# Peptides against a protein of PDB entry 9GMZ: the designs that were tried, part 7

Target 1, 343 residues: chain A of PDB entry 9GMZ
Amino acid sequence: TGFPLELLTRPATERLAYFENYTVAHPRLKEVYEILMRTIAEPAGASFIFVYGASGVGKTTLRLRVEQKLTELALPKLESDRARVPVVGIEAIAPESRYFNWKEYYTRALITLEEPLIDHKFDYGVRGISRDNFGKINVESKVVAPALRRALENALIHRHPDVFFVDEAQHFGKVASGYKLQDQLDCLKSLANMTGILHCLLGTYELLTFRNLSGQLSRRSVDIHFRRYCADSPEDVQAFKSVLLTFQQHLPLAETPNLVDHWEYFYERTLGCIGTLKDWLKRVLSDALDREATTITLKDLQKRALSVAQCQKMFKEIQEGERQLSETEADVQNLRSALGLGA

## One batch from the design tools (peptide; aimed at target 1 T23 S242)

Design b1_p9_5_s4 (made by RFdiffusion4, then SolubleMPNN; from b1_p9_5, 6 letters changed)
Fold by OpenDDE base, seed 5:
Structure b1_p9_5_s4 (fold): chain B 343 residues (1-343), chain A 9 residues (1-9)
Amino acid sequence: as target 1 above (343 residues)
Amino acid sequence: PVIEVEPAK
């Protein structure tokens, strides 16, 4: 089924919002979603989940869909436990400086946990943390990072989310000169242990550096690889074409564009990343709607495509991440073989 | 909304 035909008579803003707000449930997204939901339901003593994959593969879409589902599942329990928050999700910010800003991180986490709709007042025991007249948390500039951490620990314990999501978590790897990446990992590990809250870190293949630095985290972590579609896999190519077909049917234009016939060009400029594809089509759709165009053309696509140089850089980063994972998988297979365990 | 992927021919 395509888009609702009534959208063709609606304002450009509503047509664009339709395209922005739907999620294409592509095979890799479904697979990772099911694994993540199962792991959150039954963490089996895990303190961390690592979700890693290429930039633009769809990790933020995954997070938002899991947050939605966990909220829906928690609704019956929230009536009896008004203090509970089912899920919390934040995005780690790239520091302007060469070091991760923990004060900003803790502040954002607290603001997100204390949504205005939460009736249950919580005293953080920290001077300079208050609620405004609208129930929004206010953190005074004088509050130091250790105090914000204690407030966050207490808030996480009291609100007891099923999971704490951190998107773009590779930004924790940005350490100042003289600091160790290990100290950042120990800080995160301590937060998870002190609160008893499962942490899910989503990010690029740079998260593998975190995974590899702590053999202790490996025992208490679940790893989820969110793979891109690969052109060397016939199944992946078919899945990618099916995604293009779905997108072309759901572009709210008078004439359905033929995206599938250009699948190789779409693959060249997205590297098999569906988030990159959606963002590209969103830009092209916006341009088409602004011109009151009936369809999109190859020229319209070319105008908003990532440059070849951008794609080459992104591909190099992907290849390095995929290589590191392949080496790890090979090492596990070699170890199993050496132990007399079947592959 | 969530949209299921239709198989390309």
Scores: peptide ipSAE 0.210, ipTM 0.898, DockQ to the pose 0.460
OpenDDE base, seeds 1, 2, 3, 4: peptide ipSAE 0.203, 0.205, 0.207, 0.187; ipTM 0.895, 0.894, 0.895, 0.889

Design b1_p9_6 (made by RFdiffusion4)
Pose (drawn by RFdiffusion4):
Structure b1_p9_6 (pose): chain A 343 residues (1-343), chain P 9 residues (1-9)
Amino acid sequence: as target 1 above (343 residues)
Amino acid sequence: SPVTTEPAS
């Protein structure tokens, strides 16, 4: 397999768009996708899905792909329920203040729930907020956060989304003190519990500070780790080289450059993160198409790679996250002993 | 439109 040969006659813009739209279902992403879809289809009391992963591992692409896939299920279902949004997805806003702005979060979440059939919803529940009949949801600055949240709860329980996505969930950790971390997530827990809607939180390894704050949160959450490819296990190396080969075969050029020979350097500057690898390859391809190059040289790869210091910071954070998320038989035995079960 | 493939063998 490979890129369509017809693209050679087409201008560089078509090649670049093709490579941008190209995706690879590498094993780690496939497994994480399967686990996430299975868990969304049947939460069974869980009120959170945590998706931990390093920067550039593909959390956002996973969110988009699962959003598109779930939207497919909604079309047959729509014949039964006219007013139902299948999936709602938003991004956590990093606040300018010391603490996360819950009022802005509620405002944006309610805004994202705009539908053309707004007549079906009628009143949101609290005065002061309504659509301006121009397709835009208007909220008043005098409306307080408790009333806005109540309106969001009513809207969510009316629409009943399958899953609620909060991309970049590490921004929830912006707090004004050292004790507000548990309350920051308890508020979202209460919202999810009352609305009966699973809140899937995606973020980098900084999200691990939101892992196990309380036993209630521990039970109301499901952990999904989007592990990067590690050089320690030969199988992961084989998979990383294989992803490079797929990319080598699928980037539009006159002749396919050799990328497996430079797999070590790629791993050095990408740490196995597939998104970081694709971004680099796309940048190099764009640089090469400017000069109409027939192949990719090592010099081109080196020109637009990542700095050593940046990769050192990436690895430090990844090591900390993997150390925190590691699970061994020793932990299982310790828990067994402390529980008094034995063996 | 998006294109998705499996890794090469």

Design b1_p9_6_s1 (made by RFdiffusion4, then SolubleMPNN; from b1_p9_6, 5 letters changed)
Fold by OpenDDE base, seed 3:
Structure b1_p9_6_s1 (fold): chain B 343 residues (1-343), chain A 9 residues (1-9)
Amino acid sequence: as target 1 above (343 residues)
Amino acid sequence: MPIEVEPAK
């Protein structure tokens, strides 16, 4: 089934919004979604979930779909428990300085957790945190990071989300020294332990460096690898072509573009990352809608493609991450063999 | 809802 044909008579903004909100349930997304949902339901004493994969693989899409599902599942209980928030999700910001801004992080987390639609107000026990007449949280500049942390801890305990999502979590790792990186991990670990709230960190393969620094977190963490599609796998190629077919059917254009015939070019410029593919198609769709075009051409695709240099850089980052995981898998296999557990 | 990927023929 394609897009609703009625969209062809709608404004460009609605047509673009349709495609933006559209999600292809590709095999890797389904797999990771199922693992993540199961892990959230049954954390088995885990305090952390690490979801790592290439930039543009679709981690944010995964997060948003899980948030939606957790909210849907919680709705019957939220009618009686006006204090509960089923899920909270934030994006970590890249620090402008060599130091992660915890004050900003706690403020943003608190603002996100305390959405205006929550009728139940509680006192944070912190002077300089207030709600305006619209229910928006205001944090005065005088409020220090330790006080904001306590407010967030209290809010997390009171709201009791099933999971706390941090997207772009590799930004916690952007510190000048490995020691400071450990301090960031210990800070997050402490927050998870103090609140009893499961934390899910989503990030690039740079998150592996962050994860590997804490041998203590490894015992209380679940790892989820969100893989890209690989051109050396016939199954992955078929899945990637199927994604292209699905996207071409859901581009709200008068004439369905043939994306599948160009699958190699799409693969070359996305490295098998479906988020990168979607973002590319979104840009091209926007251009087509602005021109009132009936379809998308190869020339339109080429205008908005990532450069070969960008793809080469991204591919090196992917190869390093995949290599690091492959080495870890080999180490596990060697350990199993040495223990007599078999290959 | 995420739409199932139609298998490319």
Scores: peptide ipSAE 0.037, ipTM 0.765, DockQ to the pose 0.427
OpenDDE base, seeds 1, 2, 4, 5: peptide ipSAE 0.024, 0.021, 0.023, 0.021; ipTM 0.636, 0.653, 0.695, 0.652; seed 1 fails the geometry check

Design b1_p9_6_s2 (made by RFdiffusion4, then SolubleMPNN; from b1_p9_6, 4 letters changed)
Fold by OpenDDE base, seed 2:
Structure b1_p9_6_s2 (fold): chain B 343 residues (1-343), chain A 9 residues (1-9)
Amino acid sequence: as target 1 above (343 residues)
Amino acid sequence: APVEVEPAK
C-alpha cells in the first residue's frame, strides 16, 4: 500500500515528514530488533549489549524503534510508578579534544533522564544541580565530574530504565591511547554495575575494539551485528530491491518513480546500508518538493548521491570491520580445534 | 520480483 494520496494536496513539510517518519521493516532491521528486544527483556546477567554495523546501516532507527516499544510496554506501569523512566537514550559526542568529556556525558545523561513528563521531583543530593521553572535540569559549571557521576548513578537507580542506550558509542574510542580507552570502558562498566542498569552501546565496527580490549566485558556482554545487504547474496539483493520498491511507493509524489530498475546504482552509492538509502531519498524528495516536481529522476538522484570517493572510503571501513568479525569466528574455530573439540 | 516490505509498526 502506497502513501496516503491525500498527502499530494498537503504542504511540502507534511509530505517530507511522512517520508522521514516512514520506516521500512527490512529483514535485517527486524532480526536485530527482535534480538535486541529479547536481550533487554532477558539480559541473563549481561551488563552490556554491543550493537555494531556499518555507518548508515540504520542503528539510530533501531534504537528509536526499541525506545518507542519499551515506552509503550511500560505505559501501564508508569501510571503506578511515576518515578520510572522506561528507557534512556543518548548520543555520544565526538570529543573536541583528545580527551572524552565525562562531565558533558553525565550532564547530558541527567538531562535525558529528566523527561518533562516526570512530575516526581528527585533530589540528586548534589549542590549545583537544579531545575528551572520549566522543569529543565541546570548543571552549574562548578559541579565536578565525580559529583555528576554520583547524581547519574542515583538517578538511574531511582528511575530504573530497562536499558540505557548510547548511540555513536565509537566516539568513546576516539581517545589517543588504548589505556585511556580501557579506563573509559572500566568507567562505563562501573556505572552499569553500580546502577544495575543494562547498557546498550550502538556504533560502527570501531566498537569491536572495545569488545576486544575487555575480556571481562565479554563475559557480561551480548553482541549484535547489524549487517548491511551484500550484493554477492541473491537473498540480500532481493531484500534490497524490496526496500527500494517499498520506498518508491512511499515517496509522496504524483508519479511513482522507478527506483527498482536503478537498484545497482542505489547499491553502489549506499553499499547496502538502508539508512544511507533513506537519507539519500529524503534529500532528493526535499529537492523535488521544493521544485513542485511530480516525480524524481536519475538526474535528481545523481545530484544528491554520495561521491565515489566517499563510497570507497566507507567501503574500506566496512571491509575492515567485516574482516575483523570473520577473523574472530576463525579464532573461535581454531580454539575449539586446539582444545580437541570437534568442528 | 521485489515485494513490498511492511512498515515497522
Scores: peptide ipSAE 0.133, ipTM 0.853, DockQ to the pose 0.176
OpenDDE base, seeds 1, 3, 4, 5: peptide ipSAE 0.113, 0.050, 0.066, 0.065; ipTM 0.835, 0.800, 0.777, 0.814

Design b1_p9_6_s3 (made by RFdiffusion4, then SolubleMPNN; from b1_p9_6, 5 letters changed)
Fold by OpenDDE base, seed 4:
Parts: C-alpha cells; structure tokens; sequence
Structure b1_p9_6_s3 (fold): chain B 343 residues (1-343), chain A 9 residues (1-9)
C-alpha cells in the first residue's frame, strides 16, 4: 500500500509532513519495540533499561513510538487519575562546559513532566518553582541543582510515569574523567531508587561504558541492543531492500522512484541505519517538492548523501561498539565455561 | 502512522 494519492494535490508542507510522520515498522525496530514494551510492563526489579546502537539506527523513533503507545494505553486510567503522567521523555544535551549541566537537565525534565494540560497542580516543595498563567513551569535563576533534583524526585513520585526516557544518554559520559562518570551514574541510580521510576537510557555504543563502570547498575539493568542491518547477512540485506521498497512506495511523488535498484549505494551511505536513511530521503524529498519534481533521481540522492568521510567516521564508531559487544559476549561465554555451565 | 514493511521481491 502506497501513500494516499490525494497528497499529490496537496501543498508541499503536507506532503513532507506525511513522510515525516509515518514510521516504517522494519524488523529490528519491531523486535526492539516488543522487548522494550515487555520490559517496561514487567521490569522484574530493574531500575534501568539501556537501549544502545549506532547513531541513526532509529532509537529516537523507537522512543517516540513507545511513548505514544504508553500514552494510548494509559488514557482510560488518566480519566480517574488526573495527577498521573504515563511516560516522560527528554533528550540529554551535550554539555557546553566540561561538566554536565544537571540544573538544566532537571529543569528540562520538570518542564517535560508538567505539561500545561495537566489539570492537577502539584506543589514541588521548592521555592522559586512556579506556574505561569498558561500552566508553564518557571524556574527562578536562584534555584540550585540540589533543589531542582528534589523537585524532580517529588514530581516523578507524584506523577508516577511507567518509564522515564533519556535520549542521547551518551552525553552523560562526556565528562573529563572516569570518576566524574561514576558520579553521574550514582546520581542517576539515586534518582531511580528515590523515585521508584524505571529509567530508560537510549544512546550510542558509548552507553556500554556506563554498563561496565558499575557492577551495581548491571544487576539492576536490562540491556537492549538495537542493531543495524549488516551487508554480510543475506537476511539483513533482504530486510534493508524491503525497507527501501516501503519508502519508495510512501514518497508522495507522482512517479515512484526506484530506490531498491540502488540498495548498495543506500547501504554505503547509511551503514544499514534506517534513521539515517529516513533523514536522507526526507532531505531529498524536501528538495524535490521545492522544485515541484515528479520523482527523485540518483543525482538528487547524491546531492544530499553523507560524505564518504562522514560515513568512514560513523563506521569506525560502529565497529568499535560492535567489537566491544562481541568481546563482552566472549567474556560471558568464558565465564560460563569457567563456571562449568558449558557453551 | 505505522507502515508495515513490504517484502522486496
């Protein structure tokens, strides 16, 4: 099934919005989605979920689809419990300074947790946090990070989300020393423990450093690897081609472009990452719509492709992450063998 | 909107 043909008569903005708003339910996304949904429903005493994978694999898309689903599932209960928020999701920002800005993090978390549409006002127990006439949270400059933390802890307890998502969570690791990284992990662990709220950290393979630093976090965490498609796997190549076919059918253009015939070029410039592919096609579609073009050509694709140098850098980062995981799997096998559990 | 992947022939 392709795009609605009536879109061809609609403004470029509506045609682009259609492509932006749909999600291709590719096999890896479905698999990770089901694992994540199940883990959120039955955390089995876990305090953390780590979702790691290549940049552009689709982690943000995964988060947004899970947030949507959790919200939909909670709607009947929200009618009776107006204080509850079903899910909260933020993106961690890379610090401009050598130190992660916890004040900014807590402020953004509070703002996201307190949607203006929540009828039930909550007192954070912290002076200098107020709501304006529009229900928006205002945090005075005098409010210090420890007070914002207490406010967030109280808000999370009161609103009781099923999960707290932190996207781009590798940015917690952008600290100058391993000691500072441990402090960040201890801070997050303390927040999860104090609130009883399950935290899901989504990020690059740099999140593996978090897993390895704390044997206590590993006992209270579930790991989910969001894999890219690999060209050395016939099944993965077939899945990648199927994704290209699906995108081809859902580009709101008068003439369906043949993306599948160029699958190797798409693979070369996306490294099997569907988020990178979608973002690329979105840029190319936007250009085509601006020109009122009937289709997309290889030249149009080349104009918006990542450079070879960018792809080489991204691939090195992926290979390092995949290597670390492979070594960890080998270590598990060695441990099992040493314990007498066999292969 | 969620779109199922169509099998490439």
Amino acid sequence: as target 1 above (343 residues)
Amino acid sequence: MVVEVEPAA
Scores: peptide ipSAE 0.165, ipTM 0.866, DockQ to the pose 0.465
OpenDDE base, seeds 1, 2, 3, 5: peptide ipSAE 0.153, 0.154, 0.144, 0.164; ipTM 0.868, 0.864, 0.862, 0.872; seed 5 fails the geometry check

Design b1_p9_6_s4 (made by RFdiffusion4, then SolubleMPNN; from b1_p9_6, 3 letters changed)
Fold by OpenDDE base, seed 2:
Structure b1_p9_6_s4 (fold): chain B 343 residues (1-343), chain A 9 residues (1-9)
Amino acid sequence: as target 1 above (343 residues)
Amino acid sequence: APVTVEPAA
């Protein structure tokens, strides 16, 4: 089954929105989704979940699907508990300065948690935090980071989300020294411990540095590797082709483009990352709709492709991350062998 | 609403 044929008579904005809101439940996404949902439901004393993988593998899509599902599952309980928020998700922004801006982080987290549509209001215990006439949170510039942290702790305790998501969490690691990284992790650990709220950090393979630096976090963390598709695996190649076929059927164009015949070119310019593939196709679809084109051509694809230099850089970052994981697996095997446990 | 579909075979 393809896209609804009625979309061909709809405005370009509606056709593009259909494709934007469309998600392929590809095998790796489904696997990670099931693991993540199970871990959120039964954290077994974990305070953190780390979801790591290549840039553009689909981590943000995973987060959004989990947020949607947790919201749907919570709806019956929200009728009785008007204070509850089922899930909260923020994106960590790369600091303009050499240091992570905790004041901005706490402010953004508080604003995101305290959506205007939340009827139940409470006092944060902090002066300079108010609601406007539209119910939006306003934080005065004079409010200091420790006060914002306390306000966020109180809000998280009161709203009691099942999980707090932090997307692009590798940006916590962009600090001038390993000590500052540890301090940031200790700050996050303290927030999780004080609130009793499970934190899920999604990011690139740079998140592995957090795992290696904090043996204490490792004891209270669950790791989820969101893998790309690899061209050296026949099963992964078949899964990637099936994703291309599905996208081909769901592009709201009068003539179905043949994407599958170009699978090697798609693989070359996405490195097996489905998020990168979707974003590429979205750009190409937008261009085609702007021209009122009936289909997408190879030239249209080439116009919006990542450069070879960008792909080479991304591939080096992926190879380094995959290498670090392989070394960790070897270290586990070596540890087992040294303990007299079989390999 | 967001639509999630399994890959075509």
Scores: peptide ipSAE 0.169, ipTM 0.829, DockQ to the pose 0.946
OpenDDE base, seeds 1, 3, 4, 5: peptide ipSAE 0.027, 0.030, 0.163, 0.035; ipTM 0.696, 0.732, 0.829, 0.757; seed 3 fails the geometry check

Design b1_p9_7 (made by RFdiffusion4)
Pose (drawn by RFdiffusion4):
Structure b1_p9_7 (pose): chain A 343 residues (1-343), chain P 9 residues (1-9)
Amino acid sequence: as target 1 above (343 residues)
Amino acid sequence: SPVEGEVVH
């Protein structure tokens, strides 16, 4: 397989768009996708899905692909329920203040729930907020956060989404003190429990500070680790080289450059993160298409790679996250012994 | 061997 040969006659813009729209279902992403879809289809009391992963591993692409896939299920279902949004997805806003702005979060979450059939919803539940009949949801600055949250709860319990996505969930950790971390997630827990809607949280390894704050949160959450490819296990190396081969065969050029020969350097500057690899390859392809180059040289790759210091920081954070998420037989035995079960 | 992939719009 490979890129369509017709693209060679087309201008560089078509090649660049093709490569941007190209995706690879590498094994780690496939496994994480399968787990996430299975868990969304049947939460069974869980009120959170944590998706831990390094920067550039593909959390956002996963969210987008699962959103598209779930939207497909909604079309047959719509014949039964005219007013139902299948998936709602938003991004956590990094606040300018010391603490996360819950009022803004509620405002944006309610705004994202806009639908053309707004007449079906009627009143949101609290005065002061309504659509301006122009297709935009208007909220009043005098409306307090408890009333806005109550309106969001009513809207969510009416629409009943399959899953609620909060991309970049590490921004929830912006707090004014050292004790508010548990409350920051308890508020979202209460919202999810009352609305009966699973809240899937995606973020980098900084989200691990939101892992096990309390036993209640521990039971109300499901951990999904989007592991990067590690050079320690040969199987992961084989997979990383194979991803490079797929990219080598699928980037539009006159002749396919050799990328497997330079797999070590790619891993050095990407740490196995597939998104970081694709971004680099796309940048190099864009640089090459400017000069109409027939192949990719190492010099081109080096020109638009990542700095050593940046990769050092990436690895430090990744090592900390993998160390925190590691699970061994020793932990299982310790838990067995402490539980008094034995063996 | 190459890994599976596709174009997505």

Design b1_p9_7_s1 (made by RFdiffusion4, then SolubleMPNN; from b1_p9_7, 5 letters changed)
Fold by OpenDDE base, seed 1:
Structure b1_p9_7_s1 (fold): chain B 343 residues (1-343), chain A 9 residues (1-9)
Amino acid sequence: as target 1 above (343 residues)
Amino acid sequence: MPLESDVVE
């Protein structure tokens, strides 16, 4: 089934918003979604979930779909428990300095946790934290990081989300020294332990370096690899073509573009990353709608494609991440063999 | 939002 045909008579903004909000349920997204939802429901003593994969693979889409589903599942309970927030999600900001800004992290987490229209006023026990008339948190500049941490701990305990999402979590690893990285890991571990709230860190393959530095986090973590589609796999190629078919049917244009015939070009410029593909098609759709075009052409695609140099850079980063994972899998097999456990 | 996937035959 394609897009609602009534969209063809709607404003360009509504047509674009339809495509932005549309999500293709491709095999890797479904698989990772099911694993993540199951792990959130049954963490089995885990305090952390690590979701790692290529930039543009669709981690943000995964997060948003899980947040939506957790919210839907919580609705019946939210009627009785007006203090509960089903899920909280933030994006980690890249540090401007050699240090992660914990004050900013705690502030954003508090703001996000209290943005839901929750009638229940909570006293954070910290001076300089207030709510406006719309329930939005205001944090005074004088509030120090340890006080914000305590406020966040209290808020997480009181609101009891099923999971705390941190997107772009590789930014925790962007610190100048291994000692400071360990302190940051210990800080996150302490926050999860003190609150009893499961943390899900989503990031690029740079997150693996962060994960590997704490042998104590590894014992209480679940790993989820969000793989791209690989051109050397016939099944992955077929899945990628199916995604193109679905997207071409859901572009709100008068004439359905043939994206599938250009699958190799789409693969070359996305590296099998569906988020990169969607963002590309969104830019091309926006241009087509601005021109009141009936369809999308190859020239329109070429105009908004990533450059070959950008793709080569992204591919090197992917290959390094995939190599590190393959080495880790080999190390596990070697460890098993050395322990006398069969392969 | 429906998660739809069409299979290319």
Scores: peptide ipSAE 0.021, ipTM 0.701, DockQ to the pose 0.148
OpenDDE base, seeds 2, 3, 4, 5: peptide ipSAE 0.020, 0.020, 0.019, 0.018; ipTM 0.631, 0.688, 0.650, 0.638

Design b1_p9_7_s2 (made by RFdiffusion4, then SolubleMPNN; from b1_p9_7, 4 letters changed)
Fold by OpenDDE base, seed 3:
Structure b1_p9_7_s2 (fold): chain B 343 residues (1-343), chain A 9 residues (1-9)
Amino acid sequence: as target 1 above (343 residues)
Amino acid sequence: MPLESEVVE
């Protein structure tokens, strides 16, 4: 079914918001969603989940859908346990300096965990953390990172989320040296161990470099590869075309654009990344709505497409990540063969 | 929102 036809009479802002909030249930998203939900339900002693894939593959969409589902599943218990938060999700910020700002991270995590809708007052045991009259957490500038960490640890223990999400987690890896990267992993590991809360780090293939530095995390982590669609796979091409078909039906325009006939151009400019595709279509839709256009054309698409140079850069980053994974898979097969387990 | 995927046959 397409978009609600009533949207055609609604303001451009509402029409755009509909498309922004719309999510296509494409096969890779569903697969990764099912794996992630299962892993959260049964972590089997894992402290970390790593979800990695191309930029714009849809990791944030995955996170938000899992957060929604975990919240829905927790609702019956939240009525009786007013202290519980089912899930917490933050985005890691790229450090402006060569050093990750842990004080900011802890502050943002604490603010997110202690949303105003939680009537339950929590004493953090830390001076300079307060709630305003609206229940918003205020952290005074004088509060030091170790105190914020303790406050977050206590809050995580008290709120007991099923998972702590960190999106754009490759930003933990943006440090001046590999040693400092290890220190960041050790800090995260310590936080997970002290709280007993499962951490899910979502990021680009740069997250693999971060993951590989900690041989100790390997025993207590689950890895989930969120793959793009590949043009050399007939099944992946079909899935990508199906996504285009779904999007064309959910663009709130008077005339349904034919996106499917242009699938190769969409693939060329998205590299099979559905998030990149959605963001592109969102920009084009915004332009169309601003012009009160009845449809979108190939020319409208071309105006908002990523440049060939951008796509070439993104493709190199993807190929490097896919290569690293393929080498790891080959190493596993070689190890299995050497152990007599067969390929 | 329902996760709809239309399959192009």
Scores: peptide ipSAE 0.028, ipTM 0.723, DockQ to the pose 0.148
OpenDDE base, seeds 1, 2, 4, 5: peptide ipSAE 0.017, 0.015, 0.017, 0.016; ipTM 0.654, 0.574, 0.647, 0.575; seed 5 fails the geometry check

Design b1_p9_7_s3 (made by RFdiffusion4, then SolubleMPNN; from b1_p9_7, 3 letters changed)
Fold by OpenDDE base, seed 2:
Structure b1_p9_7_s3 (fold): chain B 343 residues (1-343), chain A 9 residues (1-9)
Amino acid sequence: as target 1 above (343 residues)
Amino acid sequence: SPLESEVVE
């Protein structure tokens, strides 16, 4: 099925919002979603989930869909437990400084956890944390990071989310000179242990550095690789073409654009990353709607494409991540062989 | 599925 044809008579903002909110249930997204949902439901003593993959593969889309589903599933229980929040999701910010800002992280986490719609007042036990007349959390600048941590620990215990999502979690790897990445992991581990809340870290292949350091977390972490589509796989090429076909049917334009015939160009400029593809099409759709165009052309696509230089840089980062994973898989096979376990 | 706005047919 395509987009609702009634959208063609609707404002450009509504047409764009439709496409923005539209999600293609492509095979890799479905697979990772099913694994993630199962792991959240049955963590089996895991304290961490690591979801890693290329930039623009669709990790944020995955997070948002899981957050939505967990919220929907929790609704019947929230009527009886007014203190509960089903899920918390934040994006880690790249620090302006070379070190991760824990104070800002804790503040943002508290603000996100304590949305104004939560009627249940909670005492954080920390001076300088208050609610305004609308129930919004206010954190005074004088509140120090250790106090914010205690407030977050107490809030997480009280609200008891099924999972705490941190998107762009590779930013925890931004450590100042002399600090160890291990100290950041130990801090997160301590937060998860003190609260009993499952943490899901979503990030680029830079998150593999956490995985490799998490030899101590290995027993309490689940790894999920969100793979891109690869042009050397006929099945992946077919899946990518099917995604293009679905997107062309869901672009709210009077004439359906032929995206599939340009699949190689789409692949060249997205590297098989569906999030990158969606963001590109969103920009092109916005331009088309602004012009009241009936369709999009290759020229319209070219205007909003990532440059070849950007794609080359992104591809190099992907290849390095995929290489590290392949080496890890080989190391596992070597370990199994050395243990007398078959391949 | 909550993923599905629509399935890739």
Scores: peptide ipSAE 0.042, ipTM 0.609, DockQ to the pose 0.189
OpenDDE base, seeds 1, 3, 4, 5: peptide ipSAE 0.033, 0.020, 0.027, 0.028; ipTM 0.608, 0.582, 0.553, 0.596; seeds 3, 5 fail the geometry check

